# Designs tried in a protein design run: peptides against a protein of PDB entry 2AZE. Part 214

Target 1, 148 residues: chain A of PDB entry 2AZE
Amino acid sequence: AQECQNLEVERQRRLERIKQKQSQLQELILQQIAFKNLVQRNRHAEQQASRPPPPNSVIHLPFIIVNTSKKTVIDCSISNDKFEYLFNFDNTFEIHDDIEVLKRMGMACGLESGSCSAEDLKMARSLVPKALEPYVTEMAQGTVGGVF
Target 2, 101 residues: chain B of PDB entry 2AZE
Amino acid sequence: GRLEGLTQDLRQLQESEQQLDHLMNICTTQLRLLSEDTDSQRLAYVTCQDLRSIADPAEQMVMVIKAPPETQLQAVDSSENFQISLKSKQGPIDVFLCPEE

## One batch from the design tools (peptide; made by RFdiffusion4, then SolubleMPNN)

Design b1_p29_5_s2 (from b1_p29_5, 10 letters changed)
Fold by OpenDDE base, seed 1:
Structure b1_p29_5_s2 (fold): chain B 148 residues (1-148), chain C 101 residues (1-101), chain A 29 residues (1-29)
Amino acid sequence: as target 1 above (148 residues)
Amino acid sequence: as target 2 above (101 residues)
Amino acid sequence: MPLFAKLKDVKLPVKMEKGTPSFTATLEK
């Protein structure tokens, strides 16, 4: 009886770990797709323009964004060496990371929300190694989550 | 019996986890290769137009923060207002606004 | 080095509004 109880505890621990790894893998795949897709887009754009964009017109990864209403009053204090910033907002604000920005741009092909067209799925598959293609397909179908 | 069933379940879970680990290793390797590719890093950027498409500066103020690793970000709900504090250890922090179109 | 920005122990996006718990996070290496 005690042995069975111990194994049941271990079983639950393993199930939870697998669940966590599934989530991590999905995020890693989305990061890979989004990044490669962004690079591909920009490469194509620069080729069409026959030049890179002006240096101060683009924002390189990594970055964080803060957004708030344009009506929000913001007070900013900056140290002389720019090592410290203090912002005061009189209204709500949001903080977003760069990967979220890329997802909203469609760089992850809608895979993050299961909103993939046939072309989106084709693009997504083309941006990962062959071994990951089946998993991408499962993500698009919403069938990820089972234990193999 | 119950013991045999649990033992079999654990074996199956082990195999499943090994498969996941394999796929994760493949993916991690690809991300590492991207981080080491100079051309990819050069092309890894967004534009103000991209940001406007997500959060239109006509309605939203979009602030971009470029900070070194290990920079501390503190968000505080004060009685009078909300605050963001940034403290860097490794270098200056760059903050800028996307212009309105 | 890192491809994307990540805050330790904080899940983004975060909306700071009345009642939102204050937090401190660090950009990962």
Scores: peptide ipSAE 0.509, ipTM 0.918, DockQ to the pose 0.877
Fold by OpenDDE base, seed 3:
Structure b1_p29_5_s2 (fold): chain B 148 residues (1-148), chain C 101 residues (1-101), chain A 29 residues (1-29)
Amino acid sequence: as target 1 above (148 residues)
Amino acid sequence: as target 2 above (101 residues)
Amino acid sequence: MPLFAKLKDVKLPVKMEKGTPSFTATLEK
């Protein structure tokens, strides 16, 4: 009766919350993999070059990027203390965060789209604690979504 | 009966959520450790080449924004143009362009 | 120091084009 109805409402609430947490967990995993992979890549590159890159040649996290057509006319106003910026664009632009950049660079091993080769999956698994490996595997297979 | 079934389902869902929370805690712990590791922070960078690889420099201009936390970003669609306004309260904002190769 | 940049209450990527709602976001601390 009313009691069962209340429990069904609660059941649905919990299912939705779990779904949200699954999405959050997946993003956290991708962040971890992407970050560690980036660090690993750069460490290796610096070792091969026998020196770090020039200071002004790299962009450290965190950052945001704005991209637009090269033909876009941009007007920029900057305060004296550089606390305020105003950009005017005569055409469309896009805003991206750094994690998206890393994903596009392949730092998340294609896990974000469930498009992992065997080598990609191997790399992804190697960049997370053992407890997270099964979940990484599920992400790669696209089988995440079931309540465990 | 129905009541017993629902009760059992709720218990199982609670256990599942607790397992998720545990995994999330593991992830957040790892991320925290990375944020506190000096060597990792030193190596946490991308190059202009990386940025060019995701946005064709022949067609696109890429602007990089480095701003302190709590910086406000306002994007506006006006009748004449589009605008981005940046306002920081905690320090200067750095904006630079990735040069064309 | 956060590892990644995030705009609060705004899902990226965002393409600002005609009809895109104007918004104000804050970099999370």
Scores: peptide ipSAE 0.510, ipTM 0.919, DockQ to the pose 0.883
Fold by OpenDDE base, seed 4:
Structure b1_p29_5_s2 (fold): chain B 148 residues (1-148), chain C 101 residues (1-101), chain A 29 residues (1-29)
Amino acid sequence: as target 1 above (148 residues)
Amino acid sequence: as target 2 above (101 residues)
Amino acid sequence: MPLFAKLKDVKLPVKMEKGTPSFTATLEK
C-alpha cells in the first residue's frame, strides 16, 4: 500500500512537470514560428520593393508596447541620460510584448489559439525542424496534453 | 495489479518527458541560431502599419519601448493615475512613436 | 541577443485599470 502511494505521488509529480514543459515547449515553438515567419515576410517584402525600408519606419525586435486611448493624457519625465523614464497616465493602459504583437499579426499562423487553416498549418510546419512537426500538428488540433 | 499499472505509467511518463526534453533542446537550438544570425536580426522588425493593424492609432496611442536587458519596469495603479517607471542599468532607453503621431 | 522581450515574473498582456495590482518586473536577458 505504501509503495503504491509513493508511486502515485511520483506519478502526479511527473504529470505536473510534463504539463509545465509542454507549456514551455509550445511557447518556444510559437516564438520560432513567429520569428521565422516575420523574417520571411520582410525578406520577401524587401525583395519586392528592391530596397530595405527606411530605418525610421521599422521597429526591430525586441521591444515592448504600451498602448492607451488617444484621449489619454500622458506626462513623461526622462532623465538626462535616458536611463530613467516616468510615465503618468490619467487613464488605463496596456502593456504588450513583441511576441504578442507578432501573434496578433498572424505570424504564429493562428497556432497559439489552435485556429489554423490548412495553409496556416502548412506554413507553421514549414518553419520548424522535422522533429517538431508532429507537435505543431497536435497544437493545431488542440490535442496537446496527453501522454505521448 | 495497481503496482504494475503505476510502474508502467511511470515508465511511460519518463519516456514522454525525455521526448519533451529532446524537443525543447531542438527548439532552443533553433532560437539560438536565429539570435546569432545577423541577417535574421536585420529582418526581425515590424512596421507602423503592423502596429496599426493590431492597435489603430486613430483610436489608440502606441508607444514602443526598446530597453536593455535587466531594465526595471514598474507599473502602478494609484488613486489618481496610472504610472509606468522604467529604470535601465545597462544603457539608454528608447521610446518610439509612429511618425503620424 | 534575445529574440523577444520578456518581463520576468509578469504575464503579458497586462491592462492597468482600477484594481489592477501594481507590479515590478525586469526585462530578461
Scores: peptide ipSAE 0.505, ipTM 0.919, DockQ to the pose 0.902
Fold by OpenDDE base, seed 5:
Structure b1_p29_5_s2 (fold): chain B 148 residues (1-148), chain C 101 residues (1-101), chain A 29 residues (1-29)
Amino acid sequence: as target 1 above (148 residues)
Amino acid sequence: as target 2 above (101 residues)
Amino acid sequence: MPLFAKLKDVKLPVKMEKGTPSFTATLEK
């Protein structure tokens, strides 16, 4: 009985660790797909335009987004060397990371929500190494976590 | 029996974890390669149009912050107002505002 | 240089409103 109990504890520990790694892997895959898809989009756009966009018209990764109502009053203090910023808001604001922006742009092909069209899934698979394709398929089908 | 079943489960879980580790290594390697590729970095950008598609500046002000790694960000809810404090150690912080279309 | 921005120990998105706990985070390298 004690031996079985010990093994049950170990089993649970391993299951939890696997669950955590699955979540991490999924996020890494989404990052890879989103990044490569973004690069591919921009490469194609620049080729069509036969030139890069104006430097001040683009924002390179990585970045953080802060959004608030346009009516929000914002006071900003900046150090002379721009090493320090202080923003004061008289209303609520939101902070978003760049990967979230890319997901909302569709750069992750809807894989983040398991809402992939056939074309989206094809794109997603094309943007990862062959070894990761089965996992991408599982993500799209919502079947990741079969070890449980 | 129960013991035999548990023993087999543990072996299977070990194999599953090893597979996950392998896949994660592949993925992280790909991400590192992308971070080291100059052309990829040059093309890794969004436009104000992209940001407007996410949060329309007609209703929402969108501020973009580019800060070096290890920059400290502090968000504070005070009785008087809400605050964001940024403190960089490695270089200047750049802040951009996306204009309305 | 990191591909994406990540705040240590803070899950984004975050909406700062009345009652939202204040926090300090660091951009990971």
Scores: peptide ipSAE 0.504, ipTM 0.919, DockQ to the pose 0.893

Design b1_p29_5_s4 (from b1_p29_5, 9 letters changed)
Fold by OpenDDE base, seed 5:
Order: structure tokens, then C-alpha cells, then sequence
Structure b1_p29_5_s4 (fold): chain B 148 residues (1-148), chain C 101 residues (1-101), chain A 29 residues (1-29)
């Protein structure tokens, strides 16, 4: 009985670790897909235009976004060397990271929510090494948790 | 039996974890390669129009923060207001509004 | 340099409103 109990504890420990690694892998895959898809989009756009966009019209990764109502009063204090910033808001604000922006742009092909079309899935698979394709398929089908 | 079943489960879980580790290594390697590719980095950008997927600049102001790694970001809810503090130790922080605003 | 910005110490997206807990996060390498 004690031996079985010990093994059950170990089983749970391993299951939790696997679950954590699965979530990490999924995020890494989404990052890879989103990044490559973004690069391809922009490459195609620049080829069509036969030139890159104006420098001040684009935002290069990585970045963080802070958004608030246009009516929000913001006070900003900046150090001389620009190493320190202090913002004061009189109303609510939100913070988003760049990967979230890409996901909302559809750069992750809807894979993040399991809402990808056949074309989206085809694109997603084409943007990862062959070894990762089966896992992408599992993500799209929502069957990644098969180890449980 | 119960013991035999648990033993088999542990073996299967070990194999599953090894597979995950392998896949993670592949994925991490690909991301590193992308970070080292100059052309990819040049093309890794969004426009202010893209940022409307987060918040419409017609209704919201969108502030972009580009800061070096290990920059500290602190958000505080005070009785007077809300605040964000940024402190970098590697270099200057660049903060700007979308040009469309 | 990282491909994406990663803030350690906070869940994103983050919304600051009355009653929201303060936090300190760090951009990871």
C-alpha cells in the first residue's frame, strides 16, 4: 500500500510537470508561427511595393503597448538619460505585449484559440519544422492533453 | 494489478516527457535562429494600423514602449491616481505614440 | 535579443483599475 502511494505521488508530480511543459511548448509554437507569418506578410508587402515602409510608420519587435482612453490625463516624467520613466494616469489603462498583438492580428492563424480554418492550419503547419507538425495538428484539434 | 499499472504509467509518462523536451528544444532552436537572422529582424514589425486590433486609436491612445531586457516595470494603484514606472539598467527607453495619433 | 517582449511577474493583458493590485515586473532577456 505504501509503495503504491509513493508511486501515485510520483505519477502526479510527473503529470503536473508534463502539463507545464505542454503549455510552454504551445506558447513557443505560437510565437514561432506568429513571428514567421508576420515576416512573410511584410516581405510580401514590401515586394509588392518594391520598397520598405517609411521608418517612422512601423514598430519593430519587441515592444510593449499601453493603452488608455484619449480622455485620460497622463503626466510623464523622464530622466535626462531616458533610463527612467514615470507615468501618472487619472483613469484606467491596459498593458499588452507584442505577441498578443500578433495573435489578435491573426498571425498565429487562430491556433491559439483552436479556431483555425483548413487554410489557417495549412499555413501554421508550413511555418514549423516537420517534427512539430503533429503537435500543431493536436493544438488545432484541442487534443494536446492526451497524456492525461 | 495496481502496482503494475502505476509502474507502467510512470514509464509512459517518462517517454512523453522526453518527447516534449525534444520538441521544446527544436522550437527553442528555431526561435534563436530567427533572432539571429538579420533579414527576419528587419521584417519583424507591425504598423499602427495593426495596433487597432488591440485598441482603436480613434477612441484610445496607444503608447508603445521599447525597452532593453531587464527593464523594471512597476504599476501602482494609489489613492490619487494610477502610475507606471519604468527603470532600465542597460540603456535608454523609447516611448512614443502611434504616428497616426 | 528576445524575439518577443516577456514580462515576468504579471499576467497579460493587464488592466489597471480601482482595486487592482500593484505589481513589479521585469522584461526578461
Amino acid sequence: as target 1 above (148 residues)
Amino acid sequence: as target 2 above (101 residues)
Amino acid sequence: MPLFAELEGVKLPYKMEKGTPSFTATLKK
Scores: peptide ipSAE 0.581, ipTM 0.923, DockQ to the pose 0.887
Fold by OpenDDE base, seed 4:
Structure b1_p29_5_s4 (fold): chain B 148 residues (1-148), chain C 101 residues (1-101), chain A 29 residues (1-29)
Amino acid sequence: as target 1 above (148 residues)
Amino acid sequence: as target 2 above (101 residues)
Amino acid sequence: MPLFAELEGVKLPYKMEKGTPSFTATLKK
């Protein structure tokens, strides 16, 4: 009885740890896909344009986005060395990291929401090492962890 | 029996975790390689059009913040206070505006 | 990839002087 109880505790601990690692892996995969897809898109675009974009027309990773209504009043305070910023808004705002921006751009091929077309899935698979392809497939199907 | 079933479960879970660890190592390696590739970093950018696709500057003001790693961000978004604080330890922070036109 | 350490619901221990410019550059099309 005690032995079984100990094993049950261990089982639960392992299940939780696996769940955490699954989430971490999924995020890593999405980051990889999004990044590679972005690079690929931009490479193709530059080739088509036969030149890189103007320097001030693009923002390189990493970055974050803050957006709010154009009607929102923003007060900004900046330290002399620009190490510290304080923004005060009179209304709600949104913050997005670069990964979220890429996801919303479709750079993760809809894999983040399990909403992949056949072409999306094909693209996603092509942007990861072979060993990760089965997991990408599982993510698209929503079957990750189904055997647990 | 119960013991046999649990033992089998643990073995299967161990194998699953080992597989996950392996896959994570592969993925981490790929991300590292991307971070070390100069051409990839040069091409890792978004345009104003991209930003408009997620927040239209016609209706939204869009700020882009470039900060050093480990910059601390504190945000309060409540009916009583709307505030963002940034504190860098490794260098200056730059803020850009995505223009409407 | 994550750049920032995000802490929500925490107010600043101090305030800086207001009136400084918010932007250092403008993104172009």
Scores: peptide ipSAE 0.017, ipTM 0.849, DockQ to the pose 0.053
Fold by OpenDDE base, seed 1:
Structure b1_p29_5_s4 (fold): chain B 148 residues (1-148), chain C 101 residues (1-101), chain A 29 residues (1-29)
Amino acid sequence: as target 1 above (148 residues)
Amino acid sequence: as target 2 above (101 residues)
Amino acid sequence: MPLFAELEGVKLPYKMEKGTPSFTATLKK
């Protein structure tokens, strides 16, 4: 009886761990797709323009975005060596990491939000190794979550 | 019996987890290869137009923060305090403003 | 293509701690 109870606890523990790993895998897949899609887009754009973008016209990963209303007053203090920054706002602000930005740009093909068209899914599948394609399909269908 | 059933379940869960680990390793390998490719890293950038799609500079001001690894970011967003603090330990922090259209 | 501009602010010769007096640049963009 005690052994069965212990195994039931362990079963639940493993189920939760698997769920966590499924979430992590999905995030990694989205990152991979987003990165590769971004690179592909920019490569094509530079080929069409026959030159790279002008200096200071682009921001390379990694980065963080902070945005707020243009009406927001921001007091900014910067250390002499630029190791420290302090921003004080008089109203709310938003912070976004680069992955979130890429997702909102559509670089993850809408796979993250259930907005994946047939063309989006085709693109997404083309940006991952063959072994990951079935999982991408499940993500697009919203059928991820089962234990296999 | 009950014990045999639970034991079998645990074995099946172990196999499932191993499959997930394998897929994660494949994915991690791809990300590593991407990070090691200098041409890919050169092309891993966003433009002002991209950022406008996230927060339009016509209505929002957009700052871009480039900070070294392990930089501490502290943010407070409450009715009494709206603050962001950045502290780097490995080098200077660069902050850029996204211009209007 | 638009160009990003480096953020302008008041550079301080000391580390910033909570409660430490400092001069700041006010941005109204």
Scores: peptide ipSAE 0.108, ipTM 0.859, DockQ to the pose 0.036
Fold by OpenDDE base, seed 2:
Structure b1_p29_5_s4 (fold): chain B 148 residues (1-148), chain C 101 residues (1-101), chain A 29 residues (1-29)
Amino acid sequence: as target 1 above (148 residues)
Amino acid sequence: as target 2 above (101 residues)
Amino acid sequence: MPLFAELEGVKLPYKMEKGTPSFTATLKK
């Protein structure tokens, strides 16, 4: 009885670890899809324009975004070597990472929420190695929760 | 019996985890390849128009932070205001507004 | 270099408002 109890505890521990790895894998897949899709989009755009965009008009990854109301008063202090910044806001602000931006742009094809159209799913599958395609399909269907 | 069943479950979970590890390795390899591809890195950018998906520049100020790895970011709610502190160890930090603002 | 920015120590998106817990995060390598 005690032996069985110990194994049940171990079973639960392993299940939780697998669940965590599933989440990590899903995020990695989303990163891959979003990144490749972004690159593909920009490559196409530059080809159509026959030139790259102005250097100061684009933001290269990686980056972090801080947004606040235009009415927010911001006091900024910068060290001489630009190693240190201090911002004071008199109102609320938000912080977002670049992958979130890409997701909201649709670069992850709606896979992050399992809201892929047929075309989105096709795109998503085309941006990953064949070995990952089944997992992408499961993500789109919201069925990744199972242990295979 | 119960013991045999649990033992079998653990073996199956081990196999499942190994499969996950394999897929993760594949994915990690792909990401590393992308990080090492100069053409991909050159094309890995967003525009100010793209940033509207986060916050409309008509109403929001969008600040971009580009900082080296291991940069510390601290956010503090003080009685007077809200603060963001950035401290880099490896190099200068670049902070700028979206040019279209 | 990492493909994406990753902050360890905080969950994003993060909204700072009155009563929001302070945090210290570090950009991951």
Scores: peptide ipSAE 0.572, ipTM 0.921, DockQ to the pose 0.880

Design b1_p29_6_s1 (from b1_p29_6, 10 letters changed)
Fold by OpenDDE base, seed 1:
Structure b1_p29_6_s1 (fold): chain B 148 residues (1-148), chain C 101 residues (1-101), chain A 29 residues (1-29)
Amino acid sequence: as target 1 above (148 residues)
Amino acid sequence: as target 2 above (101 residues)
Amino acid sequence: MFTKLSGPSSIKMTKSSTPYTLNYTLVPV
């Protein structure tokens, strides 16, 4: 009886670990797709324009963004060496990392939210190695949980 | 019996986890290769137009923070305090404002 | 074109609404 209980505890531990790794893999796939799609988009745009964008008109990864209402009062303190910043707001704000920004831009082809059209899915599959294509398909269908 | 069944389940879960680890290794390798490709890094950027699609500067103030690795960010958003603190250990932090146009 | 902040600044604007506390460490891609 005790031995069976020990094995059941171990079973639950392994199931939980697999669940965590599935989540991590999905995030990694989304990051890969988003990044490659961004690079591809910009390459095409620069080719069409026959030049790169002007300096200071773009922000390279990595970055984070902070946004708040234009009515929010912000006091910003910066150290002399620019190693420290302090922002005080009189109202709420939002913080987004670059991956989240790329997702909202549609760079992950809607795969992250189940809003993946046939064309989006085709694009997503083209941006990953062959071994990952089946997993991308399952993500789009919402059937990843059936693998494990 | 029950013991045999549990033992078999654990073995199957181990095999499944190994397959998952393999896929993760493939994915992390691809990300590493992208980080090492200078052309990809040169093209890994967003524009003002991109950021406006996330939060329109006509309605929202948008700041972009560029900081060295290991920079600590602490954000407090409550009824009593609305604050963001940044502290870098490896170099200066740059903050940019996204224009309305 | 993006405007880079060069020193301490005070930007006057109007108020918004509330979320939570976040701890974040920047990691390069």
Scores: peptide ipSAE 0.214, ipTM 0.877, DockQ to the pose 0.210; fails the geometry check
Fold by OpenDDE base, seed 3:
Formats: structure tokens, sequence, C-alpha cells
Structure b1_p29_6_s1 (fold): chain B 148 residues (1-148), chain C 101 residues (1-101), chain A 29 residues (1-29)
């Protein structure tokens, strides 16, 4: 009886760990898709323009975004060596990492919300190794969650 | 019996976790390869238009923070205090304002 | 000593770093 109880505890522990890893894997997949899609987009754009973007017109990854109302008053203090910044706002702000920005740009093909068109899903699958394609399909269908 | 059933379940879960770990390793490998590819890194950028698309450009301003790894970002967002503190350990931080159209 | 940001800084093109995400902490009141 005690042994069975111990195994039940271990079973639950493993299930929770698997659930966490599933979430992590999904995020990694989204990152991969978003990044590759971004690179592909920019490559195509530069080819069409026959030139790279103008200097100082783009931001390379990685980055963090802060946005707030244009009406928000922002005071910024910067250390002389630029190692420290302090921003004071008179109203609320939002913070987004680069991955979230890419998602909002559609670089993850709507996979993050399970809102993939047939074309989106095709693109998403094309941007991952073969071994990950089944998982991408499950993500698009919203069927991820079972133990495989 | 119950013991046999549980033992079998644990074996199956172990196998599933190993498969999951394998897939994660594939993903991390791909991301590493992208980070090591100079051409990919050159093309890994967003434009002002991209940044404006994440919020209403008529109403929102956007700041971009480029900071070294291990930079600490501390944010306070309350009715009484709205603050962001950045502290880098490895080098200078650059902050850019996305220009208005 | 801190200095106030004098004005808007334009976007700067630079080499991409190794892909990573920065974590931030929301400080509760």
Amino acid sequence: as target 1 above (148 residues)
Amino acid sequence: as target 2 above (101 residues)
Amino acid sequence: MFTKLSGPSSIKMTKSSTPYTLNYTLVPV
C-alpha cells in the first residue's frame, strides 16, 4: 500500500513536469517559427528592394519594447556610463519582449493562438524540422496537452 | 494489480518525457544554429512600421531597449507609481524612440 | 550621477546578438 502511494505521488509529479515541458516546447517552437519567418520576410524584402534597409532604420534582435500613451509624460534619467536608466511615467505603460512583438506581427503564423489558416499552417510546418511538424499540427488544432 | 498498473504508467510517462526532451533539444539546436548564422543575424530585425503595428500608432509611443544579457529590468505599475529601472552589468544600454509618422 | 534624456534617440542599426529574452520583474506595491 505504501509503495503504491509513493508511485502515485511520483506519477503526479511526472505529469506536472511533462505539462511544464510541453509549455516550454510550444514556446520554443513559436520562437523558432517567428525568427525564421522574420528572416525570410526580410530577405525577400531586401531582394525586392535590391538593397538593405537604410542605416538606423531597423532594430536587430534582441530587444525589449516599452509603449505608452503619447500623452504620457516620461522622465528619463541615464547614468553617465549608460549602465543605468530610470524612467518615470505619469501613467501606465506596457512592456513587450521581442518574441511577443514578432507574434503580434504575425511571424508565428497565428500558431500562438491556434488561429492558423491553411496557408499559415503550411508556413509554420515549413519552418521547423520534420520531427517537430506533428507537434506544430497539434498546436494549430489546439490538441496539445495529452501525453504522447 | 494496482502496483503493476502504476509501474507501467510511470514507464510510459518516462518515455513520453524523453520524447519531449528530444523535441526540445531539436528546438534549442535550431535556435543555436540561427544565432550562429551571420546572415540570419543580419536579417533578424524589425522596422519602425513593425513596431508601430503592435500598438495604435496614433495613440501610443514606442521605446526600444537594447541591453546586454543579464540586464535587470524592474517595473512598477501602480496607481501611485509608474517606473522602469534598468541596470546593466555587462555594458551600456541603448534606448531608442520610434519616430512618429 | 544621472542625466536626463535630452531628446529622442533614433533607431540604431547594429549587429544582432545571440537570440535571448530579457526577464523583468514587476515590483508589487
Scores: peptide ipSAE 0.033, ipTM 0.849, DockQ to the pose 0.052
Fold by OpenDDE base, seed 4:
Structure b1_p29_6_s1 (fold): chain B 148 residues (1-148), chain C 101 residues (1-101), chain A 29 residues (1-29)
Amino acid sequence: as target 1 above (148 residues)
Amino acid sequence: as target 2 above (101 residues)
Amino acid sequence: MFTKLSGPSSIKMTKSSTPYTLNYTLVPV
């Protein structure tokens, strides 16, 4: 019947929207975990060293990274006010945002790939509010996507 | 019947979405709090060692770009063109290199 | 230690172009 068809359309719409929100939530969780984990790591390191790192030895978030082979020729043009940069490469390059860097550093505890150990999962859970812990668990298990 | 089943599904999906919205609100709140915490921001940094783990400066040229919000980034990576264009709106862009030791 | 690119400029970077070789383009920061 037409009524059932309408409801089926609505069902599908809601499923798609939920899936999108799930993806967004997962990313937000990963960002939170990665950030907090980074902060904790650095706090601990500074405490052990009894000093902050030299100013020119660290880069604060936010940032992006561009990398390419050392064999790549890079032409860089910088405007007078430094508002504009133009990089020309003679070969391929990679761009990574800070979150991706943190993930690759393991700051997200491998949760981004569902490849976290029990210890990693424990860490991840400890870095989120209690209400988010079940979702972190689901992410680790790869079971996100079902109806709550 | 079919109608009852669909109706129940929609109710369940509504509850699921409400839960997601709630969790997202919690997350955004946490991220906002982190952004407002001076100590957290002070400690939110990576080292050369960290970057080497991502792209080894012994083999890679690694540039770190710090740009103001709303900076436009355009990148072309094809066999015919390899280019990155940056244009900020709110201030100067800084580019750093991680030196090889 | 990180070095900062100085500008305005137009520079060419190669495998031999490092913060230690680009003395007038890069500044320790």
Scores: peptide ipSAE 0.160, ipTM 0.866, DockQ to the pose 0.033; fails the geometry check
Fold by OpenDDE base, seed 5:
Structure b1_p29_6_s1 (fold): chain B 148 residues (1-148), chain C 101 residues (1-101), chain A 29 residues (1-29)
Amino acid sequence: as target 1 above (148 residues)
Amino acid sequence: as target 2 above (101 residues)
Amino acid sequence: MFTKLSGPSSIKMTKSSTPYTLNYTLVPV
């Protein structure tokens, strides 16, 4: 019946929207964990050293990185006011945002790739509000999406 | 019947979506709090050693780009063109090189 | 330590001949 067809369309629309929101939520959780873990790491390191790191030895978020082979020839043009940059490469390059960098550093505790040990999971849970802990657990178990 | 089942499904999906929205709000709030906390921002940094773990400077040249919010980045990576364009409206862009050890 | 790039140099206006582009917007933490 037409009524059933209409409801099926609506059902599918809602399912897809929920799926998208689940993905967004997972990313937000990973960002939160990564940031808090980074801050915690650095706080501890500075406490142990009894001082902050030397100037120009660190890069604060946000940032992006660009990497290419050392053999790649790069032509860089910079405007006088430094508002514009143009890089021309003679070979392929890679771009990574700061979140990806933090993930690769292990700041998200391997939660992003299903490589989360028991200790990693404990750390991840400790870095989110109580309300988010169940979802972190689901992410680690790969059981997110149970609403489907 | 099928109609009743679909109606029930839609109600359940609505509740699920509301729960997701709530959790997302919590996450967004936490991230905003982090961005507003000066001590957290002071400690939100990576080192050369961290970046070397991502891309080895012995083999790769690594650049770090610091730019104001909403800076536009356009990149082309194809057989015909390899280019990155940066354009800021809110301030100067800084680019750093990560040295080899 | 990091080395800061410095300019200036003239911006060369080049147009991409490929239909594939990547766009990013930098956002504060």
Scores: peptide ipSAE 0.118, ipTM 0.861, DockQ to the pose 0.167

